# Ledger of designs, part 257: peptides against a protein of PDB entry 1IK9

Target 1, 211 residues: chain A of PDB entry 1IK9
Amino acid sequence: MERKISRIHLVSEPSITHFLQVSWEKTLESGFVITLTDGHSAWTGTVSESEISQEADDMAMEKGKYVGELRKALLSGAGPADVYTFNFSKESCYFFFEKNLKDVSFRLGSFNLEKVENPAEVIRELICYCLDTIAENQAKNEHLQKENERLLRDWNDVQGRFEKCVSAKEALETDLYKRFILVLNEKKTKIRSLHNKLLNAAQEREKDIKQ
Target 2, 207 residues: chain A of PDB entry 1IK9 as posed
Amino acid sequence: MERKISRIHLVSEPSITHFLQVSWEKTLESGFVITLTDGHSAWTGTVSESEISQEADDMAMEKGKYVGELRKALLSADVYTFNFSKESAYFFFEKNLKDVSFRLGSFNLEKVENPAEVIRELIAYALDTIAENQAKNEHLQKENERLLRDWNDVQGRFEKAVSAKEALETDLYKRFILVLNEKKTKIRSLHNKLLNAAQEREKDIKQ
Target 3, 195 residues: chain B of PDB entry 1IK9 as posed
Amino acid sequence: MERKISRIHLVSEPSITHFLQVSWEKTLESGFVITLTDGHSAWTGTVSESEISQEADDMAMEKGKYVGELRKALLSVYTFNFSKESAYFFFEKNLKDVSFRLGSFNLEKVENPAEVIRELIAYALDTIAENQAKNEHLQKENERLLRDWNDVQGRFEKAVSAKEALETDLYKRFILVLNEKKTKIRSLHNKLLNA

## One batch from the design tools (peptide; made by RFdiffusion4, then SolubleMPNN)

Design b2_p30_5_s2
Fold by OpenDDE base, seed 2:
Parts: C-alpha cells; sequence; structure tokens
Structure b2_p30_5_s2 (fold): chain B 211 residues (1-211), chain C 211 residues (1-211), chain A 30 residues (1-30)
C-alpha cells in the first residue's frame, strides 16, 4: 500500500493547516482511502474504482487524465499556484475540491467522509509514518553520500593514472626518438667512414696505375 | 533552532506510542524545550543550561558526558535495546527517564511539564515539520542521485580514456620500434655493401700488385 | 663525377627517408 500526506487549506478554515492523507494499492485508479485531519479531529472516506470512473464520465474526461488531476490535487496539495481549492463541511462531512483555471473554476471531485471516533490513533499513525519516512530517506541519503565520496575517490585515482599515462607516453616517444637518432648517427658515421676509405682506395689505385 | 522528534513508550501507557520533540539552539548543552504528545494532548517544558549543569553535578557526572546521555535518551528514543525508560504522570505533569544497565537502573533526568491548552496547534506544527523534513530530504536525495549518476559517467569517461591511452602507448612503442628496425636494417645493408666494395677494391689492388 | 653523383643520390635518399620519417612523425602527432 502506498500513501501520501500533504498540507491543504480549507476555504472554510483558511487559518488552520489541514493534512490530507491518501492511501492506495498499486495505482490511484484502483481506488483510495482519504483521511483529513486538523491535528484534533480526523475524517476518513473510501473512494472506489467505480466512483473514480463515474466522476470521470460525469466530467466527460478521459479516465487517465482525470486520475492525473486527482493525483495533482490530492497528492501534491494546492501547490504554490493555488490551482486546487479544497472545501469541507464538518456538519455534513462533505469534502469537495475545485480546479481553478484563469476564466473558470470547476468541481474536480467530491467525497463523503466519516468522523473518526479515535482521531489520536490516526494522528499517531500519521506521525509514525512521517518519522519512518524521515528515517528511510536519511539512511538513503547517507548511503548516497558515501557512494558519491567513493565515486569521487575512484575518479581522482583514475584521473591521476590517466595523467601519468599521458606523460609516460610522451616521455617514451621522446626517449625512443633520442635513442633512434643516436644509433642512426652512429650508422651514418660508419657509412661516411667507409665511403672515405673507398675514395682513398680508389685514389691510391689511380696513383698505382699512373709509374 | 534545531529540533528532533522521536517515538517513545511510557511505562504508564506502554500500548500508546508517544512523540518526544526536543528543540534547542546550537547545542543541547545550552538548554532545550521538550514537548510530549500522544496525538491528542501535549505537554511542554523548558530545561535551562543551569538545570543541565545541576543534574550533571547531582549525578557526579562530567557535563559533556551527561549531555551525551541526554542526547542518546531524548533525541534517539529508547532504541532497539530499551536502554532508556520513560515515565510520565499526566496528573503531576512530571516526566522522568532512566538508563537501564545490566545490574542497575538509575534516573538520568526529570522535568516538570505543562499541559498545552491548544495541543492541535502543537500537533499541526509537528506534522508540518515532518513534512518539511521529508521534502528537504527528498530534494537532497534527488540531488545526490543526480550527482552520483554524473560521477559515474565522468568515471566511465576517464576510465575509457585511460584504457585508450594505455593501448596507444603500447601501439606507439611497437610502431616506433618497427620503424627503427627498418631504418637500421637499411643502414646495415649499406654498411655491408660498402664493406664488400672495400674488400673487392683491396683484392683488385692485390691482383694489380701481383700482376 | 659518378661518385659525387652517387654520394648526392645517397644523401638525397637519406634526406628523403628523413623527410618520410618527419612526415610520419607529424602524422603521428595529429
Amino acid sequence: as target 1 above (211 residues)
Amino acid sequence: as target 1 above (211 residues)
Amino acid sequence: MEEEERKEKEEEEIKKLEEEFEKKEKEFKK
């Protein structure tokens, strides 16, 4: 089971932050449980897959698009743009929410909720879930931090080896050329010496023919 | 101001999870505000730096060590080992906690709390803080994940360049030696040819002298 | 004349080999 808790403001009580908990299995499309609380009282309702389908049909909206709007409204809160407005009557236990567009607001959905007899249990469970989520996220953050530090060390190690390899390649090339030039010069000197000996031998032979 | 919320179990109400909020400035040693809630009622007390010092002295414990025990007890909850036991009387508003050692339990501290008139506000603020902490940790987690993915790409890129550099170094060495051998062999052939010409010239000169 | 021409030709061949080596060196530094 997945769940999301968000902050909302009710039109009837704009000075009091409310918390909207939505719980579902696999997808929001299969239905969900909605819980509203002000930190003192709590109200809960169940929304079935059939009710979601019916509301989509009544709005003449494609079901996937409607579920997408429900997800934005109920799981993200109103957001900074006040795109969604929430209304609740404690007397009737009727909850409804509207999408505000530039020129028109329309009702996106409505639910009948029931007052919870033991709101303290719902509130305690909600706080427990928040604390568990904090602990899980903290453990994940510590793991990712350690992994980032490892990756940074590994990157520095391979970068240092790469720089050494580049320098060693250049040094090797320079050394091999220097050695090549030395041996080549020795061979050139030997060729020149042999040529001079041939020239001297030819000159001596020309002298011996001329007696 | 820093704060920590933890779950505790009271000896008087072992079936009901309580939440212990501790808030402090810079260090726990400078004093703190403690809040206890069961999701319906809340109790708050202030502990001064002087009270912390007095409790450390009364226990004949070094202040830094005592503050370390307070941090373990009040900020981490009882933990899985039940090293700390929490007691609270709703009638007297007296809160005390004990450290359990193998052979002895001793009182680590005690506080007089006051019942909060509007517990719903304390609970709402506590939930808001949990939701803010979740959002902050989630944003940090997403950032660390993106950074991890970046570092992994950067590592793969430099590793690939390093492997190419190693291969290029070996190929360069092999190519330079092959070229060197070719030129050396040409020079050796020329030296051999010149030596043979010298030998022939010397043999012809010996023939001309015998002739 | 023929030996000077032969020396010049050998120096030209050595120069050509040096130029080919320099050319291959330049191709390798690219």
Scores: peptide ipSAE 0.017, ipTM 0.796, DockQ to the pose 0.090; fails the geometry check
Fold by OpenDDE base, seed 4:
Structure b2_p30_5_s2 (fold): chain B 211 residues (1-211), chain C 211 residues (1-211), chain A 30 residues (1-30)
Amino acid sequence: as target 1 above (211 residues)
Amino acid sequence: as target 1 above (211 residues)
Amino acid sequence: MEEEERKEKEEEEIKKLEEEFEKKEKEFKK
């Protein structure tokens, strides 16, 4: 089961932060459990897939679009844009929420909730879930931090080896060319010397033929 | 202000998870606020630095060691070793905790708490703190994940460049040696040819002198 | 005799030059 807890403000009680818990299996479209609490009382309702489908039909909205709006309203908390307004009657246990657009406000959905007999159990379980989530997220953070430190070390090691390889390649090329030029020049000098000896020998022979 | 919320079990009510909130400024040694809640009622007390010092003295424990034990008892939750036992009287509002060692159990500390008039506010604030902590930890996790992905890409890029550099260095060395050997062999052949011509010229001259 | 000795000396000089070339080639490969 997936769960999201959000803080919301009710139009009737804007000074008291309420908490909206939504729990679902795999997808919100398959239905969900909604729980509202003020830290003293709790109210819970179950919304079926059929109710979600009926609400989408009643709104003349495509089901996927409607479920997308439910996700934004119920799971993201009151986003900074105050696009969603939440209403709850403690007397009727009727919960409804509206989407406020610039020129039009409309009801997005409504649910009948039931007052929980033992709200302390619901609140304790909610706090336990928050603490478990914190512990899980901390463990993930510590793991990712250690992994990042490892990756940074590995990057620095390869970078240093790469720089050394580049420098070694340039040095190798320069050294090989210098050595090659030295040997080549010695051979050129020897070839020139041998040519001069051949020219001299030919000139001496031509002198000996001329007596 | 730093804060830690832990779940604990009271000896008097082992079936009901209680939450122990500890809040302090900079260090636990400077004093702290302790809050206990069961999700319905809340009890709060303030512990001063002087009280912590007095408790350490009464226990004949070095203050740093005592504060270290307070941190383990009050901030780590009931660790899996059940080393700490928590007791609370709702009648007297007296909270005390014991350290259980194999052969000895002793009282580690005790605090007078006061029942909170509006526990719902304390519980709402506690839930808000948990939700804020979750949001902060999620943002850190997302950041670390993106950083990890970046570092992995950067490592792969440098590793690929390094491997290419190594291969290019080996290829350069092999190519330069092959070229050098070719040129050197040409020069050796030319030197041999010139020596043979000199030998032939010398032999012809010696024949002409004998003639 | 003198011509054979001259040829032998020239062949020895060529051989020495070849050995010097081989030494320098080995030094270059080291």
Scores: peptide ipSAE 0.022, ipTM 0.792, DockQ to the pose 0.062; fails the geometry check
Fold by OpenDDE base, seed 3:
Structure b2_p30_5_s2 (fold): chain B 211 residues (1-211), chain C 211 residues (1-211), chain A 30 residues (1-30)
Amino acid sequence: as target 1 above (211 residues)
Amino acid sequence: as target 1 above (211 residues)
Amino acid sequence: MEEEERKEKEEEEIKKLEEEFEKKEKEFKK
């Protein structure tokens, strides 16, 4: 089961933060359980896939689009732009929410909720879920932090090896050229020496033929 | 202000998870505010630095050690080993906790709490804090994940450059040696050719003299 | 006789130079 808890403001009680829990299996489209609490009372309702489909049909909205709007409204709360307005009658236990567009507000959905007999249990479970989520996220953070530190070390190690490789390549090239020049110059000197000896020998032979 | 919320089990109500919030400034030693809730009622008390010091003295415990035990008890809850047992009288509003050792249990601390008039406000604030903490931790997780992905890319890039550098170094060495050998062989061939010409010239001169 | 000695000396000098070159080639390869 997937779960999301969000803060919402009710039009009837704008000064009191309410909490909206939505629980679903795999997809919100398959239906969900909604729980509303003010920290004292709790109300719960189940919304079936058929109800979601019916609401989409009644709105003449494509189901996927409607579910997308439900997801935005119910899983994000009002959001920073107060795009969604929430209403709840504690008397009728009727929960409904509206999408506020620039020039038009329209009802996006409505649910009959039932007052929970033991709201403290719901609240405790909600807090437990929050604390568990914090612990899980903290463990993930610590793991990711350690991985980041590892990756940074590994990067530094390879970077250092790369720089050494570059320097070693340049040094090798320079050394090889220096050694090559030395050997080449010696061979050139020997060639010149032998050529001079050959010229001298030819000159001596020309002298010997001339007696 | 620093804050920690923990789940605890009260000896008097072991079936009902309670939540213990501790709030402090900089260090727990400077005093703290403790809030207990069962999801319906809430109780709050302030513990001063002087009270912490007095409790340490009464226990004949070094203050730093005592504060260390307080930190373990109050900020971690019972822990997985139930090392700390929590007691609360709803009648007297007296909260106390014990450290359970293998053969000895002893009272670690005790506080007078006051019943909060509006527990729903405390509970809502507690849930808000949990949700904010979740959001903050999630943002950190997303950031760390992106950084991990970046670092991994950067590592792969440097690793690939390093491997190319190694290969380029080896190729350079091989190429330079090949070129060197070619030039040397040409020079050796020229030296041999000149030497043979010199030998032939000497032999021809010897024939001319015998003639 | 003098010409053969001259040839031998020249061959020895060439051989010495070849050995020096081979030595330096070995040093280049190290």
Scores: peptide ipSAE 0.018, ipTM 0.793, DockQ to the pose 0.068; fails the geometry check
Fold by OpenDDE base, seed 1:
Structure b2_p30_5_s2 (fold): chain B 211 residues (1-211), chain C 211 residues (1-211), chain A 30 residues (1-30)
Amino acid sequence: as target 1 above (211 residues)
Amino acid sequence: as target 1 above (211 residues)
Amino acid sequence: MEEEERKEKEEEEIKKLEEEFEKKEKEFKK
């Protein structure tokens, strides 16, 4: 079961932060359990897939779009843009929420909730879930941090080896060329010397033929 | 202000998870505020640096060691090892906790708490803090994940460039040597040819002198 | 003349080797 807890503010109680827990299986579209609490009382309701479908149809909204709006409203809470407004009557246990656009506000959904007999148990479980989520996220964070540090070390090591390889290639090339030029020049000098000796020998032979 | 919330089980209410919030400035040694809740009621107390020092002295424990034990007991909660046991009387508001070792159990600390008049506000704030912590940790995790993906890409890129550099170095060396050997062999052949011509010329000259 | 032509050919061969090497170096830096 997937779960999301969000902070919301009710129109009737704007000074009191409420918490909206939504729990669902795989997809929000398949239905969900909604739990509202003010830290003293709790209210729970179940919304079926059929109710979601009916509400989408009643709104003349495509189901996927409607579920997308539900996901934004119920799982994000009242974001700083106050795009979604939440209403709840403690007397009637009627919960409804609206989407406020610049030009138009409309009701996105309405649910009947039931007052929980033991709200403390619901609140404790909610806090337990938060603490478990914190612990899991901390463990992931520590793991990712260690991996990040490892990857950075590995990158620096390969980068340093790469730079050494580039430098070693250039040095090798330069050394090989220098050695090549030296040997080549020695051979050129020897060829020149031998050629000069041949020219001298030919000139001496021409002198010997001329007596 | 630093804060830690932990789950604890009270000896008097082992079936009901309680939450122990500890809040402090910089170090636990400087004193802390302790808040206990069962999701319905809340109790708060303040522990001063002087009380911590006195409690350490009363226990004949070095202050740093005592604070280290407080940190384990109060910030870790009852770990699975049940090393720390928590006791609270709702009637007296007396909170105490013990360290259980194999051979010896001893009281680690005792505090008087006061019942909070509006426990719902404390509970709401506690949940808010949990949700904020979750959001912060999620943002850190998402950032670290993206950084890890970046570092992995960067590592792969440098590794690939390094491998290409190694291969190119070896190819360059091989190519240079092959070309060098070719030129060197040509020069050696030319030197040999010139030397043979000189030897022949010398032999011809010796024949001409003997004639 | 033949020795100068031979030197020029050897220098040209060296120059070609250098140019081909520079080409390979440039290809490696791409």
Scores: peptide ipSAE 0.014, ipTM 0.794, DockQ to the pose 0.082; fails the geometry check

Design b2_p30_5_s3
Fold by OpenDDE base, seed 1:
Structure b2_p30_5_s3 (fold): chain B 211 residues (1-211), chain C 211 residues (1-211), chain A 30 residues (1-30)
Amino acid sequence: as target 1 above (211 residues)
Amino acid sequence: as target 1 above (211 residues)
Amino acid sequence: SSIKKEEEKKKKEIEKLEKEFEELEKKFEE
């Protein structure tokens, strides 16, 4: 089961933060359980897939679009100010919410809630879920931080090896060229010496022929 | 101000989870505000630095060690089962906690709490803090995830450059040697040719002298 | 004859140069 807790403000009680819990299986489209609390009282209702479909039809809205709007309204917490307005009557236990656009306001959904007999239990469970979520997220954060530190070390190690490889390549090239030039120069000197000896021998032979 | 919320079980009400909030400035040693709630009622007390020092003295415990034990008891949540026992009387508003070791149990601390007149406000604020903490931790987790993905890309890029550098070094070495051998062989051939010419010239001169 | 000794000396010098070349080739093949 998936769950989202969000803070909302009710039009009837704008001075106190309320908390809206939505619980669902895999998708909000399959239905959900909605719980409202003010930290003293709690109210719960179940919304079926059929009710969601009926509300979408009544609104002449495509179901996926409607569910997308439900997701924004019910799961996004206080969305950008004033986009979603929440209404609840403690007397009738009727919950409804509106989408406010610049030029259009319309009711997005409505649910009958029931007052919870033991609100303290619901509130305790809600706080437990928050604490569990914090602990899980902290553990994930610590894990990601350790991985980040590892990846940074690994990057530095490879970068250092790369720089050493570049330098070693340049050094190798320079050394090979130096060695090559030395050998080449020795061979050039030997060639020149042999050429001079040949020229001298030819000149001496030409002198010997000229008696 | 720093804050920690933890779940605890009271000896007097072991079947219901209670929540212990501790709030402090920088260090627990400077004093703290403790709040206990069962999701319906709340109790709050303030513990001063002087009271902490007095309790440490009364226990004949070094203050830093005592504060370390307070930190474990009050901030660790349900520590390992049974190490810390929490007691609260709703009648006297007296809160005390014990450290249970294998061979020794002792009272670690005690505080007079006061019943909160508007527990719903305290509970709402506590839930708000939990939701804010969740949101902050989620944002941090998303940031760390994006950084890890970046670092992984950067590592792969450098690794790929390193591998290319290694291969390019080997290719360069091989190419330089091939070119060197070609030039060297040309010079060897030239030296051999010149040497043969010199030998022939010497042999011809020796023939001319014998002639 | 002095010429034969000079030829043998040149032959040994060539053989030495060939060995130096082979050693250089080996050092370039390692």
Scores: peptide ipSAE 0.018, ipTM 0.793, DockQ to the pose 0.080
Fold by OpenDDE base, seed 5:
Structure b2_p30_5_s3 (fold): chain B 211 residues (1-211), chain C 211 residues (1-211), chain A 30 residues (1-30)
Amino acid sequence: as target 1 above (211 residues)
Amino acid sequence: as target 1 above (211 residues)
Amino acid sequence: SSIKKEEEKKKKEIEKLEKEFEELEKKFEE
């Protein structure tokens, strides 16, 4: 089961932060359980897939789009744009929420809730879930941090090897050219020496012809 | 102010998960505020630096070591080893906790708490803090994940450049040697040609002398 | 006269070889 807790403000009690828990299996479309609490009392309701479908039809909205709006309203809390307004009557246990668009507000959904007999248990379980979520997220953060540190080390190691490879390539080229020039100069010297020997032999022959 | 919420089990109410909140400024040594709740009622107490020092002295424990034990008891909850036992009387509002060592249990600390008049506010604030902590940790996780993905890309890029550099170095060496051999062979051919010319000139001279 | 012509030919051949070497050196510096 998936779960999201959000803080909301009720129009009837704007000074009291309420918490809206939504729980569902796989998708919100298949139905969900909502729990509302003020930290003292709690109210729970179940919304079926059929109710979601009926509400979408009554709104003349495509089901996937409607579920998308439900997701934004119920799982995001009052997003930073106050786009969703939440209303609850403790007497009737009637919960409804509206989407506020510039010039038009419309009811997005409504649910009958039931007062929880033991709100402390619901609140404790809610706090437990929050603490478990914190612990899991902390463990994930620590894992990601260790992986980041590993990747950074690995990057530095490869970067250092790359720089050494570049320098070694340049050094190799320079060394090979120096060696080549050295051997070439030796061959030039031998060629010059052979030419001088040929010239001397020719001059000696010219002397021998001149007796 | 720093804060930690932990779930604990009271010896008096082992079936009811309690939550122990500890709040402090900079260090636990400077004093702290504890809040205990069962999700319905809440109790709060303040522990001063002087009380911490006095309790350490009464225990004949070095203050830093004592604070270290307080940190383990109060900030870890009942760690997985059941090393700490928590006790609370709702009537006396007396909270105490024990450290359990194999053959010896001893009281680590005790606090007088006061019943909170509006427990719902304390519980709401506690839930808000949990939700804020979840949101902050999620944002940190998303950031670390993006950084990991960046570092992995950067690593792959440098690794690919490194492999290309190695291959380019080997190719350069091979090419330079091929060119060197080519030039060297040309010079060897020229040297051989010059030697043959010298030999022919010497043979002609020997013929001229025999004539 | 014939020997001088052969010496001049050899001198030119050396100069040509030296130029070919310099050109090869330059082609290796590029």
Scores: peptide ipSAE 0.016, ipTM 0.792, DockQ to the pose 0.068
Fold by OpenDDE base, seed 3:
Structure b2_p30_5_s3 (fold): chain B 211 residues (1-211), chain C 211 residues (1-211), chain A 30 residues (1-30)
Amino acid sequence: as target 1 above (211 residues)
Amino acid sequence: as target 1 above (211 residues)
Amino acid sequence: SSIKKEEEKKKKEIEKLEKEFEELEKKFEE
């Protein structure tokens, strides 16, 4: 089961933050449980897949689009201020919400809620869920932080090895060329010496033939 | 101001999760505000630095050690089950807690709380704080996740460059040696050829002298 | 570990090639 708690403001009680809890299985489309609380009273209702389908049909809206609007209204928290307006009558237990566009407001959905007999239990469970979520998120943060620190160390290690490899390549090239030039120069000197000896021997032979 | 909300169980009401909120400035030692709620009623008390010092003195405990125990009792959540026992009288508004060691239980601290006139406001604020903390932790998680993904990409990039540098160094070395051997072999062949020409010239000269 | 082994292998190959070069130098001085 998935759950989202959001802050909402009711048109009837704009000075009092209410909390809207929605719980569902995999998707909102399959139905959900909605719970409203002001920290003193709580109200709960179950919304079925058939009710969601009926509301979409009544609005002449494609079901996927309608569910997308429900998700924005009910799960996003109060979106940008004023896009969704929430209404609740404590007398009728009728909950409804509207989408406010620039030129038109329209009712997005409505639900009959039932007043919870033991609101304290619902509120305690809601706070427990918040505290569990905080603990899970903290554990995830600590894990991600440790992983970041590991990845940074690993990056620095490879970077340092890369820089050493670059420098070692340049040093190797320079050394090999220096050694090659030395040996090559020695061989050039020996070749020149042997060539001079051959020229001298040829000149001496020409002198010996000329007596 | 720092805040911690913890779940506690009261000896008087072990079936009902209570929430203990502690708020302080920098350290518990400077004093704190304690709030207890069961999701219906709330009780609040202010604990001064002087009261903390007095409780430490009454216990004949070093203040830093005492504050360390307060931190474990009040901020850790319920530590491992049974180490800290919480008591609250709704009649006297007297809150006290004990540390349970293997052989001895002792009172760690006691506070007079006052019943909050509007518990719903305290509960709403507590839920708001939980939701804000969840949002902050989620934003931090998303940031850390994006940073992890960046660091992993950067690591793979440097690793790939390092491997290429390693291979390029081997290729360079192999190429330089091959070229060196080729040039050296050419020079050796030329030296040998010149030496043979010198030997032949010397032998021909010896024949001409014997003729 | 693999990268360190490859670096050590390369260091040994360089040292080998340096020795082969020195031996070639000596054989050419002769």
Scores: peptide ipSAE 0.016, ipTM 0.796, DockQ to the pose 0.041; fails the geometry check
Fold by OpenDDE base, seed 4:
Structure b2_p30_5_s3 (fold): chain B 211 residues (1-211), chain C 211 residues (1-211), chain A 30 residues (1-30)
Amino acid sequence: as target 1 above (211 residues)
Amino acid sequence: as target 1 above (211 residues)
Amino acid sequence: SSIKKEEEKKKKEIEKLEKEFEELEKKFEE
């Protein structure tokens, strides 16, 4: 079961923060339970998949688009853009919300709610859910922080090895060339010496033939 | 201002989850505000630094140790170990808590609370705080997740460069040695050839002298 | 006798060069 709690402001009670809880199984399209509370009273309603489909049809809106609008309206909380306006009559227990576009407002949806007999239980459960969510999120944060610290250490270790490898490659190249040049020069010197000895021997032989 | 909300069970109402909110400035030792709620009623009390000091003295406990026990009792929530027992009289508004040790239970502290006139406001504010904390923790989680993904990419990139550098170093060494051996062998062959020519020239000269 | 000594001297010089080459080869295998 998925759940989202958001703060909303009712047009009738703009000074009192209300809380809108929506609970659903897998997808919001399959239906949901809506709970409204002011911290004293609570009201609950169930919306079926058939009602969602009917509302989409009545609005001449494609079901997926309509569910997308429901998701924005009911799950986002009142984002800073006053795009969604919420209304509730405590007398009729009728909840409705409107989408406000530039020059046109229209009713996006409406629900009949029922007043909860024991609102304190609903409120306690809501607070419990919030505290559970906080604890879970804190545990995730601590885990991610430890993982970040590990990844950073591992990155630094590999980076340090990489830099050493680059330097070692350059040093190796330089050293091998220096050693090669030394040996090559020794062999060149020996070749020159042997050539000179051959030239001298040939010159001596030519002198011996000339008596 | 720091705040902690925890679930507690009262000895008098073990079936009803209560919420204990503690709020303080910088340190719990400087005093705190305690709020108790059952989701319908709320009770609040202020505990001063002087009261904390007096309670520590009355208990013959060092202040830092006493504050440490207060922190465990009031801020941990009831951890799985039933080490702390909470009592509240709605009639007297007297809240007290005990520490349960193996063979000895003792009162750790007590507070006179006052019934809040508008508990709905306290409950709404408490829920708002929970929702704000959830949102902040979610934003931190998303940030840490993105950072983890970045660090993992960066690690993979450096690791791949490191492996290429290692392979390139080994390839360079092998290539340089092969080239060196080739050139060296050419020089060895040339030296051997020149030595053979010198030996032949010496043998011919010895034949000419015998001749 | 003189020529034999010069041949032996050259043979020793070749053997020395061959050893120097083998030592160089070993230093490159290490």
Scores: peptide ipSAE 0.014, ipTM 0.792, DockQ to the pose 0.074; fails the geometry check

